# Peptides against a protein of PDB entry 2KNC, part 50

Target 1, 74 residues: chain A of PDB entry 2KNC
Amino acid sequence: KGPDILVVLLSVMGAILLIGLAALLIWKLLITIHDRKEFAKFEEERARAKWDTANNPLYKEATSTFTNITYRGT

## One batch from the design tools (peptide; made by RFdiffusion4, then SolubleMPNN)

Design b2_p20_3_s1 (from b2_p20_3, 18 letters changed)
Fold by OpenDDE base, seed 5:
Structure b2_p20_3_s1 (fold): chain B 74 residues (1-74), chain A 20 residues (1-20)
Amino acid sequence: as target 1 above (74 residues)
Amino acid sequence: LEELERLLQLIQELLELLEK
């Protein structure tokens, strides 16, 4: 039984769909890798800004340490 | 490119099988 015209049509359609899906997956993967690299740079810059602030002699910690003089540790 | 060429070859083989 030779290949039915329907089998050829379905195989071509299936192949086009697989190529389209593969292209979308590659595109999404490239974007996701790009976004992760940008996020990693942002976290590095944020970490550097924290260190630079800690070394600034004008920086006052927003955290006030209150020593409770009445706290007798149990 | 190579995968697209392979697909084109498979389509050609399927068309040649349909002409028999």
Scores: peptide ipSAE 0.070, ipTM 0.695, DockQ to the pose 0.277
Fold by OpenDDE base, seed 2:
Structure b2_p20_3_s1 (fold): chain B 74 residues (1-74), chain A 20 residues (1-20)
Amino acid sequence: as target 1 above (74 residues)
Amino acid sequence: LEELERLLQLIQELLELLEK
């Protein structure tokens, strides 16, 4: 049974490599899902902080738009 | 866990078939 021993050794080696690759893919997928959820939470917190700044009575806009009523564009 | 145990069992059955 010389050829059968080589087939089983190659099948076991292939199975170990596939399990290792699957574990790495699952690990990377879990990290990527976690990171996207954390990033979405941080962007929501930044959006809320911008809303809270708009409701701050001490916030003065750095840009004031004055309508010049005397400007007739030539 | 159960899928990993099934894969280990299949590897063991293949090794036992090889020992015969």
Scores: peptide ipSAE 0.068, ipTM 0.689, DockQ to the pose 0.404
Fold by OpenDDE base, seed 4:
Structure b2_p20_3_s1 (fold): chain B 74 residues (1-74), chain A 20 residues (1-20)
Amino acid sequence: as target 1 above (74 residues)
Amino acid sequence: LEELERLLQLIQELLELLEK
């Protein structure tokens, strides 16, 4: 019964380590999936904001192209 | 908490199986 108690102790320690590692991997995977979904949502909201800006008649483009009617390219 | 208690119970059951 001496070798069996050491095998049990090592198996329990190994199981706890594997469960802890699995929990960390699952946690990191969930965060990574969450961050990718949030980033995809942010890029969609940014694309919508550009689309809404392009269709908003109140959007004044920061660059006013003044056609200088006096520019006779000689 | 409940999962940790189940893991402790499973470890105890495995310990009892190895004591036979």
Scores: peptide ipSAE 0.069, ipTM 0.692, DockQ to the pose 0.172
Fold by OpenDDE base, seed 3:
Structure b2_p20_3_s1 (fold): chain B 74 residues (1-74), chain A 20 residues (1-20)
Amino acid sequence: as target 1 above (74 residues)
Amino acid sequence: LEELERLLQLIQELLELLEK
């Protein structure tokens, strides 16, 4: 009866530790998957906003190219 | 799910062995 009680206690402790570790791994995995999905949506929305900005007639490019017609390149 | 059920069954079997 003595060694059997110790084996049962150690096995129950081991099972609780494994369940706790598995729960933490599942939790971390769910967060990581959630964050990746949210980031992918954010990058898609940012890509759409860039396309909409390029097609927006109110968007003035900050860079204006002036061709100086009087510049005779040497 | 099956692994959790197997762990629960193992704990039950160990408790039944302790009762004997």
Scores: peptide ipSAE 0.072, ipTM 0.691, DockQ to the pose 0.363

Design b2_p20_3_s2 (from b2_p20_3, 18 letters changed)
Fold by OpenDDE base, seed 4:
Structure b2_p20_3_s2 (fold): chain B 74 residues (1-74), chain A 20 residues (1-20)
Amino acid sequence: as target 1 above (74 residues)
Amino acid sequence: LDLLEELLRLIQELLELAEK
């Protein structure tokens, strides 16, 4: 039964390492999916904010085109 | 808790296999 104890210890250590690695991979995957969803939502909100600024009558374009009435183009 | 119970179960299954 001596070699069997070493096999059991190595198998338990291997199982703990595999479970720990699997948990870290799942955690990293969940974070990566969450961050991509949040980034996609942020880009959608930024796109909507551009559309809402285009339709917002309070958005004065920073460029006032002053039509110089005295400009007779020659 | 569940992962600890599953680990304990795996240890028990390996121990039973080593007793045969």
Scores: peptide ipSAE 0.081, ipTM 0.715, DockQ to the pose 0.229
Fold by OpenDDE base, seed 3:
Structure b2_p20_3_s2 (fold): chain B 74 residues (1-74), chain A 20 residues (1-20)
Amino acid sequence: as target 1 above (74 residues)
Amino acid sequence: LDLLEELLRLIQELLELAEK
């Protein structure tokens, strides 16, 4: 029974390590996919907001160039 | 849950094998 107990302990430890590693890989994969989808959505929304600004005829640039007619360059 | 239960079952089967 001595060698069998060691084999069982090593097999259980190996199984726990493999499952822990698999869980970490799945977790990292899910996060990486989630973050890429979220980032792609944010870049699409940012691109759309830029297009809406460019195509919105109501968007007057806040830069009113006041030509100061009283500026006599002395 | 199912994978954890299956792992626990495999651990139990290995423990029962060690008791023989």
Scores: peptide ipSAE 0.080, ipTM 0.717, DockQ to the pose 0.313
Fold by OpenDDE base, seed 5:
Structure b2_p20_3_s2 (fold): chain B 74 residues (1-74), chain A 20 residues (1-20)
Amino acid sequence: as target 1 above (74 residues)
Amino acid sequence: LDLLEELLRLIQELLELAEK
């Protein structure tokens, strides 16, 4: 029957699209989990490098806080 | 593999329904 062939074609197309969409969602999820783990590792390594720099007796802070001893706040 | 086999089976069942 003419309508049954169209329903079959549309159902097959719909199934292929749903599988393709599911595969893309799984792929995006795996990448997002991977990137979050790599970013967390990068932030931990950056934090450790900052601590190691703070323990270096040759490290001078780039920001010099000058306490103005002449500033008596009125 | 199982999901592809299930999809192929669904396509076959729909094709057999369209031949009636």
Scores: peptide ipSAE 0.076, ipTM 0.714, DockQ to the pose 0.341
Fold by OpenDDE base, seed 2:
Structure b2_p20_3_s2 (fold): chain B 74 residues (1-74), chain A 20 residues (1-20)
Amino acid sequence: as target 1 above (74 residues)
Amino acid sequence: LDLLEELLRLIQELLELAEK
């Protein structure tokens, strides 16, 4: 019965380690999925805000394309 | 709770295997 008790103790220790590792992996996976969903939502909201800024009649583009009619590119 | 019950079940299955 000595070797069987050691096998049971090692198997219980192994099971606890595997459950702990699985819990950490699940936790990390849930955070990673959450962060990716939040980031995707943030990029979508940022894209929408850029379109809304383009439709704002008060938005003066800081880049006035001055077509210099006198610029003869030679 | 479920993970603790599953761990207790695995311990019981291992004890039953050691009694054979």
Scores: peptide ipSAE 0.079, ipTM 0.710, DockQ to the pose 0.198

Design b2_p20_3_s3 (from b2_p20_3, 18 letters changed)
Fold by OpenDDE base, seed 1:
Structure b2_p20_3_s3 (fold): chain B 74 residues (1-74), chain A 20 residues (1-20)
Amino acid sequence: as target 1 above (74 residues)
Amino acid sequence: LKLLEELLALIEELKKLLEE
């Protein structure tokens, strides 16, 4: 019985398409995991930079509370 | 893993069809 060349071709094409799709899904998943890890590190570094700005003795808080000593509340 | 097993099973089925 000669192999059904059509069945063999369709199965090979189907296998190649499934491998290609699986590879794309794995690739997208790896990128998504990588990007989430980098974003988490970036947010941690940004959080540390905000904390370090609060501890920077050169950062004068722009809120000077001016107590107006001349306000006699009548 | 499962996809690789399915691919190997398909290759074995294709070999069997080629031996007939």
Scores: peptide ipSAE 0.062, ipTM 0.697, DockQ to the pose 0.438
Fold by OpenDDE base, seed 5:
Structure b2_p20_3_s3 (fold): chain B 74 residues (1-74), chain A 20 residues (1-20)
Amino acid sequence: as target 1 above (74 residues)
Amino acid sequence: LKLLEELLALIEELKKLLEE
């Protein structure tokens, strides 16, 4: 049976496509891990900045809860 | 490692098809 040139060409094309797809998946995975680590650091820094603001004696909360002393809940 | 093993297996299969 002469070499099925079509089978050889399709198998080589399939192998190249699978290698390319695997490389893209690895690349996407590395970026996603990097971005999650950077985002976790950003959220930690943002949380620390909120604590530093709470410890600042010049910080006044933007939301003042007024307890209406005249409101006797019936 | 697994991808390299699959590529090697494919090359061996292509060699068999070329020798027929």
Scores: peptide ipSAE 0.056, ipTM 0.691, DockQ to the pose 0.350
Fold by OpenDDE base, seed 4:
Structure b2_p20_3_s3 (fold): chain B 74 residues (1-74), chain A 20 residues (1-20)
Amino acid sequence: as target 1 above (74 residues)
Amino acid sequence: LKLLEELLALIEELKKLLEE
């Protein structure tokens, strides 16, 4: 008794669906890893830009400490 | 590639079972 043709068709369809699902999971995993690496790079560049901004003499701290030269502390 | 080879092997095994 040859295997039921329906069992063969369902097994092939099931295998194709499992491969398709596995490919989608791998693709999603690769994207997620890529995005995490890109985000880590962006945070590093942002940290570097903050350090470069701190060294940029054009960024005068908005706190103008007006030293009142007339304040003779008693 | 490996998953495609495994699928091909499964199809060949199922064809062999169908010839019995």
Scores: peptide ipSAE 0.069, ipTM 0.715, DockQ to the pose 0.287
Fold by OpenDDE base, seed 2:
Structure b2_p20_3_s3 (fold): chain B 74 residues (1-74), chain A 20 residues (1-20)
Amino acid sequence: as target 1 above (74 residues)
Amino acid sequence: LKLLEELLALIEELKKLLEE
């Protein structure tokens, strides 16, 4: 039975398509993992910067609590 | 690497089927 040249061509085409699809999936996965790691690092650095700002003795809270001495809270 | 090895294995299997 001579090799079905059509089966060989279709199998090679299928293999190329599967490799191409796998490469695209791996690429997308790597980018997604990279972006998530970078975002997690950014949120950690932002959290640290917020704590450092709270400990800055030069940080005047924009909210001045004026104790209104005339407010007799009954 | 694994995908390349699988592709090479498939090509070898197809060659074997072509020689029969």
Scores: peptide ipSAE 0.060, ipTM 0.699, DockQ to the pose 0.304

Design b2_p20_3_s4 (from b2_p20_3, 18 letters changed)
Fold by OpenDDE base, seed 3:
Parts: sequence; C-alpha cells; structure tokens
Structure b2_p20_3_s4 (fold): chain B 74 residues (1-74), chain A 20 residues (1-20)
Amino acid sequence: as target 1 above (74 residues)
Amino acid sequence: LSLLQELLLLILELLQLSLE
C-alpha cells in the first residue's frame, strides 16, 4: 500500500512551516537580545552624561537669583 | 547555513523514502 499522497504532502507542508517558524523565532530572539544589550548601554551612557553635566564647570544652573534693590521690605 | 542545508536534504531523503 503506497503512502497516502495527501498525508505525505501535508507532512511536508507542516515540516516546512515548522522550520520557517523556528527560524523566525531564533531570528527574533537574537534581535531581541541584541536590542536589549544596546538599550542597556544607551541608558548607561545617558546616566553617565547626566553625572558629567553635574560636574561640568561650564554648566550653569538655570536658577538665577535677582535681588530687587527697590524692594524695601516694610 | 550548513545545518539548514543538511536538514533540508534529510527532509528530501525522507520524502523520497516515503514515495517508494
């Protein structure tokens, strides 16, 4: 009894789909791991840049105090 | 790339064996 041609065709189609899905999952996993590592580096560099701004001698705080010389506090 | 080629060849071989 030769194999049911329909069963063979469906099994081959199923195998191709499973391989395709496995390849896409591996690809997505690799990208996700890469992107998380790059994002973690970006957040670390951004955190360092904020600390460097606090220690930058050229950085002047946005807050300036103006003494109103005409204000005689009664 | 080689492992994917080997897997594809294995599927083709199993397909041929199923058609005999």
Scores: peptide ipSAE 0.051, ipTM 0.652, DockQ to the pose 0.125
Fold by OpenDDE base, seed 1:
Formats: C-alpha cells, sequence, structure tokens
Structure b2_p20_3_s4 (fold): chain B 74 residues (1-74), chain A 20 residues (1-20)
C-alpha cells in the first residue's frame, strides 16, 4: 500500500507552512535586532545633543551674583 | 541552512516514496 496521498500532501503543506513561518520569524528577528541597535544609537546621539545644549554658549544664566564689596556686616 | 536542506530532502524522499 503506497503512502497515503493525503499524508504526502499534508506533509508537504506542513513543511511549506513551517518554512514560511520560520522565514518570517527570522526576518522579524533580524529587523527587531537592527531597529534596537539603531534606536540605541539614536538615543545616545540625542543624549549627547542634550548634554551639549546644557553648555549652549548663548545661554546666559538669568541670575547674576554680585558680591557687594562695600557690605560690612555689622 | 542544514535544517532547511534536511527538510527539503525529507520532502523529496516522501515524494519519491509516493511514486513507487
Amino acid sequence: as target 1 above (74 residues)
Amino acid sequence: LSLLQELLLLILELLQLSLE
């Protein structure tokens, strides 16, 4: 009795589905790893840019401390 | 790559068995 044609068809269909699913999972995994690396780089660059903004040479502190040299505290 | 090749070979073997 040759193998049931149904078993062969189901095995081929199952294999195609598994290959397709595996390919999609690998693709999604590669993209997710890539995107995480790119996002981490972007956040690092953004963090650096924020640190440089704190040292903006155009930012003058609104508070000027004047030491009154003539103040003799009695 | 090896697992995909093994699966492809298994499919070919099952197809050959179906033609016998």
Scores: peptide ipSAE 0.062, ipTM 0.678, DockQ to the pose 0.388
Fold by OpenDDE base, seed 4:
Structure b2_p20_3_s4 (fold): chain B 74 residues (1-74), chain A 20 residues (1-20)
Amino acid sequence: as target 1 above (74 residues)
Amino acid sequence: LSLLQELLLLILELLQLSLE
């Protein structure tokens, strides 16, 4: 008695579904890892850019303490 | 590529076994 044709058909269908699911999971995993690496680079670049903007000598802190030399506090 | 090829071969083997 050859394997029941139904068992063969169901096994082939099941195998195709499992491959399709595995391929989708691998694809999603690769994208997720890629996006995490890209996001980490963007956060590092944004951190560096924030440090460069904080050290930008053009951003004088708006708080210029002008000591009025004419103010003789009695 | 190898796993897909192995699985394709397994499907072909199961189909051949079903024709015996």
Scores: peptide ipSAE 0.059, ipTM 0.673, DockQ to the pose 0.256
Fold by OpenDDE base, seed 5:
Structure b2_p20_3_s4 (fold): chain B 74 residues (1-74), chain A 20 residues (1-20)
Amino acid sequence: as target 1 above (74 residues)
Amino acid sequence: LSLLQELLLLILELLQLSLE
């Protein structure tokens, strides 16, 4: 008794669908890894730009903390 | 590429077994 033709057809269809799904998952994984690397680079550049702005002698922090030298914390 | 070829060969073997 050869394998039922229906079982063979369903197995072939299932195999093709699994290959297609695996290819889509690999493709999505590669894009996700690429996008994560680009986003990490963008966040690093944004962090560096904040440091450069903080070192700009024209940039005064909006918050000036004055330590009251007369406040002896009693 | 090798896994795709192996799977294509497996499909061809299953088709041949279904024709016998």
Scores: peptide ipSAE 0.060, ipTM 0.681, DockQ to the pose 0.354

Design b2_p20_4_s2 (from b2_p20_4, 18 letters changed)
Fold by OpenDDE base, seed 5:
Structure b2_p20_4_s2 (fold): chain B 74 residues (1-74), chain A 20 residues (1-20)
Amino acid sequence: as target 1 above (74 residues)
Amino acid sequence: DEELLLLLLLELLAELLALL
């Protein structure tokens, strides 16, 4: 008895949907791996730019430390 | 998670192909 024609049609439709979903998941995985590598490079470049700025003798820190000369720590 | 979902989808595809 050949498989019921309805079972064959539903299985083929299900298979096509699953292949489509698998392709979307593979695509998402590839993008996620790519984006993580790009983000890691961006954070490395940002860290490097912060170090280069700290070594620039023309860079003045935005934070001015005012030493209160009248503060006697009790 | 995504790799496990892909493996599950491939298994389900193989089961559907075995019914043909």
Scores: peptide ipSAE 0.060, ipTM 0.691, DockQ to the pose 0.045
Fold by OpenDDE base, seed 2:
Parts: C-alpha cells; sequence; structure tokens
Structure b2_p20_4_s2 (fold): chain B 74 residues (1-74), chain A 20 residues (1-20)
C-alpha cells in the first residue's frame, strides 16, 4: 500500500504548524532573556546615577533642618 | 514564577522538537 496521500499531507501540515510554534517559542524566549538583561543593565545604570548624585559635591540635601529657634522649651 | 515559565516553555519546545 503506497503512503496514504492524505496522511502525508496532514503530517506535512502538522510539521509546518509545529515548526511555526517552535519558532515563536524560541523568539519569545530570546526576547525574554534579552529584556531581562536590558532591565538589569537599566537598574544598574539607575543605581550608578543615584550614587553619582549622592557623591556630587554640589548636591545640597533639600532637607534643610530648620532649627526652630522659637522653641524655648518651657 | 518567570524562571519556571521559561523552564516550562523549554520543556514544551523539547516536546515539540521530539514530535518533529
Amino acid sequence: as target 1 above (74 residues)
Amino acid sequence: DEELLLLLLLELLAELLALL
């Protein structure tokens, strides 16, 4: 019995669908790994920018502690 | 959660490749 042409056609269609799905999964995986690395880099750059601001000798803390000279403790 | 999703996705990919 020669290969059933319908079985061959359905197997080829199934294989194409599985390859397409596998390609989408690989693509999603690669993007997810890339985005995590980029996010980690962004958080590191943000942390460095915060440290650079803290070490900037021109950064006066906006928190002026006003010593209320009018508070004469009874 | 997200690492488990990646492992599940990799397992699903391996199963799909084994069916191919």
Scores: peptide ipSAE 0.052, ipTM 0.685, DockQ to the pose 0.029
Fold by OpenDDE base, seed 4:
Structure b2_p20_4_s2 (fold): chain B 74 residues (1-74), chain A 20 residues (1-20)
Amino acid sequence: as target 1 above (74 residues)
Amino acid sequence: DEELLLLLLLELLAELLALL
């Protein structure tokens, strides 16, 4: 009994569908990994920029703490 | 660009599913 032509056609269609689904899952996985790496890099660059700004001699903190040298807390 | 490629691939899958 040769393979039924219908079984061959359905198996080929099913294989193409599974390849397409696998390609979508791989693509989505690659994007998700890319976005997480880019976000992690952005947060690292932001943390570095904040650290570099804290070390920048031109950066004035919005809050200046003045130690009153005449304040002897009783 | 990436979203457009995903949409096109989803459309291709929908067409393949409609043929099944």
Scores: peptide ipSAE 0.050, ipTM 0.677, DockQ to the pose 0.027
Fold by OpenDDE base, seed 3:
Structure b2_p20_4_s2 (fold): chain B 74 residues (1-74), chain A 20 residues (1-20)
Amino acid sequence: as target 1 above (74 residues)
Amino acid sequence: DEELLLLLLLELLAELLALL
């Protein structure tokens, strides 16, 4: 039985469509991973900026704990 | 932009489906 020409044509068309769909899924996955990495960097930079702002000398919590080294607790 | 490229690839996939 020679190769069924219809089976060959449908297999080639199906392979092209599967490659196209796979390429779209891979591309969407790469973008999603990229966006998550960029968002993680942004949240890290925002965290650093908050730590630098918490060290703003204007936001010294008014409670300085003075350890009096001369206080011998009885 | 990445979104425009996805739309173009989706259009190409739709054209390939229309050939079936």
Scores: peptide ipSAE 0.044, ipTM 0.675, DockQ to the pose 0.028

Design b2_p20_4_s3 (from b2_p20_4, 17 letters changed)
Fold by OpenDDE base, seed 5:
Structure b2_p20_4_s3 (fold): chain B 74 residues (1-74), chain A 20 residues (1-20)
Amino acid sequence: as target 1 above (74 residues)
Amino acid sequence: EEELKRLLELLQEALLLAAS
């Protein structure tokens, strides 16, 4: 029963590997979902911070726009 | 966890079948 025992051992090993792989995939999925939620919150906070800065009367915009009076828009 | 238990049971049954 040598070949039968080897088949059983390999099948068990394969099953363990598949379970391990599945666990890793689930773990990665959970991390990905968590990271996306955290990143979304970060972007929301950043957008809010920009809005608050724009409404601050003490804020002076770093960029200045100069219009070329001689530009005819050809 | 019930699915994991079922999987373990199936593996045990397969092992017993191979031993018989």
Scores: peptide ipSAE 0.051, ipTM 0.668, DockQ to the pose 0.058
Fold by OpenDDE base, seed 1:
Structure b2_p20_4_s3 (fold): chain B 74 residues (1-74), chain A 20 residues (1-20)
Amino acid sequence: as target 1 above (74 residues)
Amino acid sequence: EEELKRLLELLQEALLLAAS
């Protein structure tokens, strides 16, 4: 029974470790999938906000163009 | 959850079989 008890204890310990590791991997996988979905929503909202800013009549561009009428290009 | 309980049950049965 000596070696059999050792094999049983090691098998149980190994099973617990494998189950724990598998649970952690599944947990991380689920979180990663969730985070990707949430990130996609944030990027969509950010894109919409940019489009709304472009159509806002109160938005003045930081850059202005000046046409020099005296420039002859020579 | 039920699968986890089933796995635990199978482990217990294997432990009992090894102990007998």
Scores: peptide ipSAE 0.055, ipTM 0.678, DockQ to the pose 0.052
Fold by OpenDDE base, seed 3:
Structure b2_p20_4_s3 (fold): chain B 74 residues (1-74), chain A 20 residues (1-20)
Amino acid sequence: as target 1 above (74 residues)
Amino acid sequence: EEELKRLLELLQEALLLAAS
């Protein structure tokens, strides 16, 4: 049963490698789907924030202009 | 989970068959 033992060991090793590879592929797939959904939400929130700034009547621009009355223009 | 368990069972059966 010497050759049979070697075949079993190689088959078990191959099975472990295949399971590991499958697990990595599933893991990568799940992360990719998760990242795409998160990025889509981020872009939607960013677009919404820009829209709120443009159309919110309560919004006041951060930039203000002041006149220096002491400047003579020379 | 059940599919993974089934795969492990099949591996165990193959190992036992080879050990006999």
Scores: peptide ipSAE 0.056, ipTM 0.679, DockQ to the pose 0.042
Fold by OpenDDE base, seed 2:
Structure b2_p20_4_s3 (fold): chain B 74 residues (1-74), chain A 20 residues (1-20)
Amino acid sequence: as target 1 above (74 residues)
Amino acid sequence: EEELKRLLELLQEALLLAAS
């Protein structure tokens, strides 16, 4: 049973390492997907908000254009 | 979850086989 015990120990160690690595990879993947979805939602909402503001008839631009009637240019 | 369970089952079977 000597060699068998070594095989079992190595298999258990390998299994633990593989499970740990798999868990980390799954965690990383889930975070990446979650972050991308959240960011996409944020950008969509921001784009919608900007669009709504642009089409608001009550919106007054902070920039005012004044025509200088005395400036004719050369 | 099912894939993880399947992996665990395979590992358990392999360990049982190795321990035999």
Scores: peptide ipSAE 0.063, ipTM 0.686, DockQ to the pose 0.046

Design b2_p20_4_s4 (from b2_p20_4, 16 letters changed)
Fold by OpenDDE base, seed 1:
Structure b2_p20_4_s4 (fold): chain B 74 residues (1-74), chain A 20 residues (1-20)
Amino acid sequence: as target 1 above (74 residues)
Amino acid sequence: DALLLALLLLQLGAELLALL
C-alpha cells in the first residue's frame, strides 16, 4: 500500500508548523535571556553610580537630620 | 517580521511539495 497522500501532506504541514513554533520559542527564549542580562547589568551599573556619588568628597547631602534637644514629647 | 516568516514557511512548504 503506497503512502496515503493525505497522511504525507498532513505530516509535512505538521512538521512545518512544529519547526515554525520551535523557531518562535527559541527567539522568545533568546530575547528573554538577553533582556534579563541587560537589566541585571543596568541595575549593577546604577548601584555602582550610587556608590561613586556617595564617595565623592564634593557631594553634600541636601538633607541633614538634627536631634531637637528641646523636644520633650509632651 | 511575521510576514517574512509566513513567506519563508510557504516557500519551504512549496519546496517540500516539489520533492514529493
Scores: peptide ipSAE 0.042, ipTM 0.643, DockQ to the pose 0.036
Fold by OpenDDE base, seed 3:
Structure b2_p20_4_s4 (fold): chain B 74 residues (1-74), chain A 20 residues (1-20)
Amino acid sequence: as target 1 above (74 residues)
Amino acid sequence: DALLLALLLLQLGAELLALL
């Protein structure tokens, strides 16, 4: 009995679908790894810029907190 | 690299078909 032609066709279709899905998953994984590395670099550069800003004698914070020592709650 | 991987997967698919 030769191989069932239906089993052969279904196996080939299944293999093509699995290869296609695997290729898409690999592609998505590579992009996700790339984006995470770029994002990590961006957060490091942002953290460094914050330290440089904190050491800049010309930087004035937009918000200042004042404690009113004369405020006696009623 | 991607072309070599595609050729390898095509070869593996052809070998699997030869075993059926």
Scores: peptide ipSAE 0.039, ipTM 0.619, DockQ to the pose 0.045
Fold by OpenDDE base, seed 5:
Structure b2_p20_4_s4 (fold): chain B 74 residues (1-74), chain A 20 residues (1-20)
Amino acid sequence: as target 1 above (74 residues)
Amino acid sequence: DALLLALLLLQLGAELLALL
């Protein structure tokens, strides 16, 4: 009994698709881990920059709240 | 990238089929 040519063809196609899918999943996983680590560093640096600005005695807040003393809320 | 990998796997599949 020769190998069933249909079984051989389907098995080869299935193996190629599984290898391709596995490679794409590994690649996506590596990128996702890399990007999350880089984004976490960026958010830490941004948080640190806000703290450093808050501790600078020369920093003037860009937001001045003007209370309009003439506004009698009706 | 994903397209190039898909083309490479398709080529590899064609070569494997030519060896059967």
Scores: peptide ipSAE 0.042, ipTM 0.645, DockQ to the pose 0.035
Fold by OpenDDE base, seed 4:
Structure b2_p20_4_s4 (fold): chain B 74 residues (1-74), chain A 20 residues (1-20)
Amino acid sequence: as target 1 above (74 residues)
Amino acid sequence: DALLLALLLLQLGAELLALL
């Protein structure tokens, strides 16, 4: 008995839908891996920038300690 | 959700292939 033409058509449609869904899952996986790598680099650069802020000659600490030379602690 | 749908469609595809 030859394959039922309806079963063949439905199987081909199902296979196309599966390939399409697999392609979307692969695409989403690639994007998710890419975004995680970029975010990890951004957090590393931000961490380095915080460490280099201590060596930035333009960074003024918000806390200034004034030694009052006139304050004799009496 | 998408993974469960993919598994369901994979099962349906395998059953259709077993009827061929």
Scores: peptide ipSAE 0.048, ipTM 0.633, DockQ to the pose 0.056

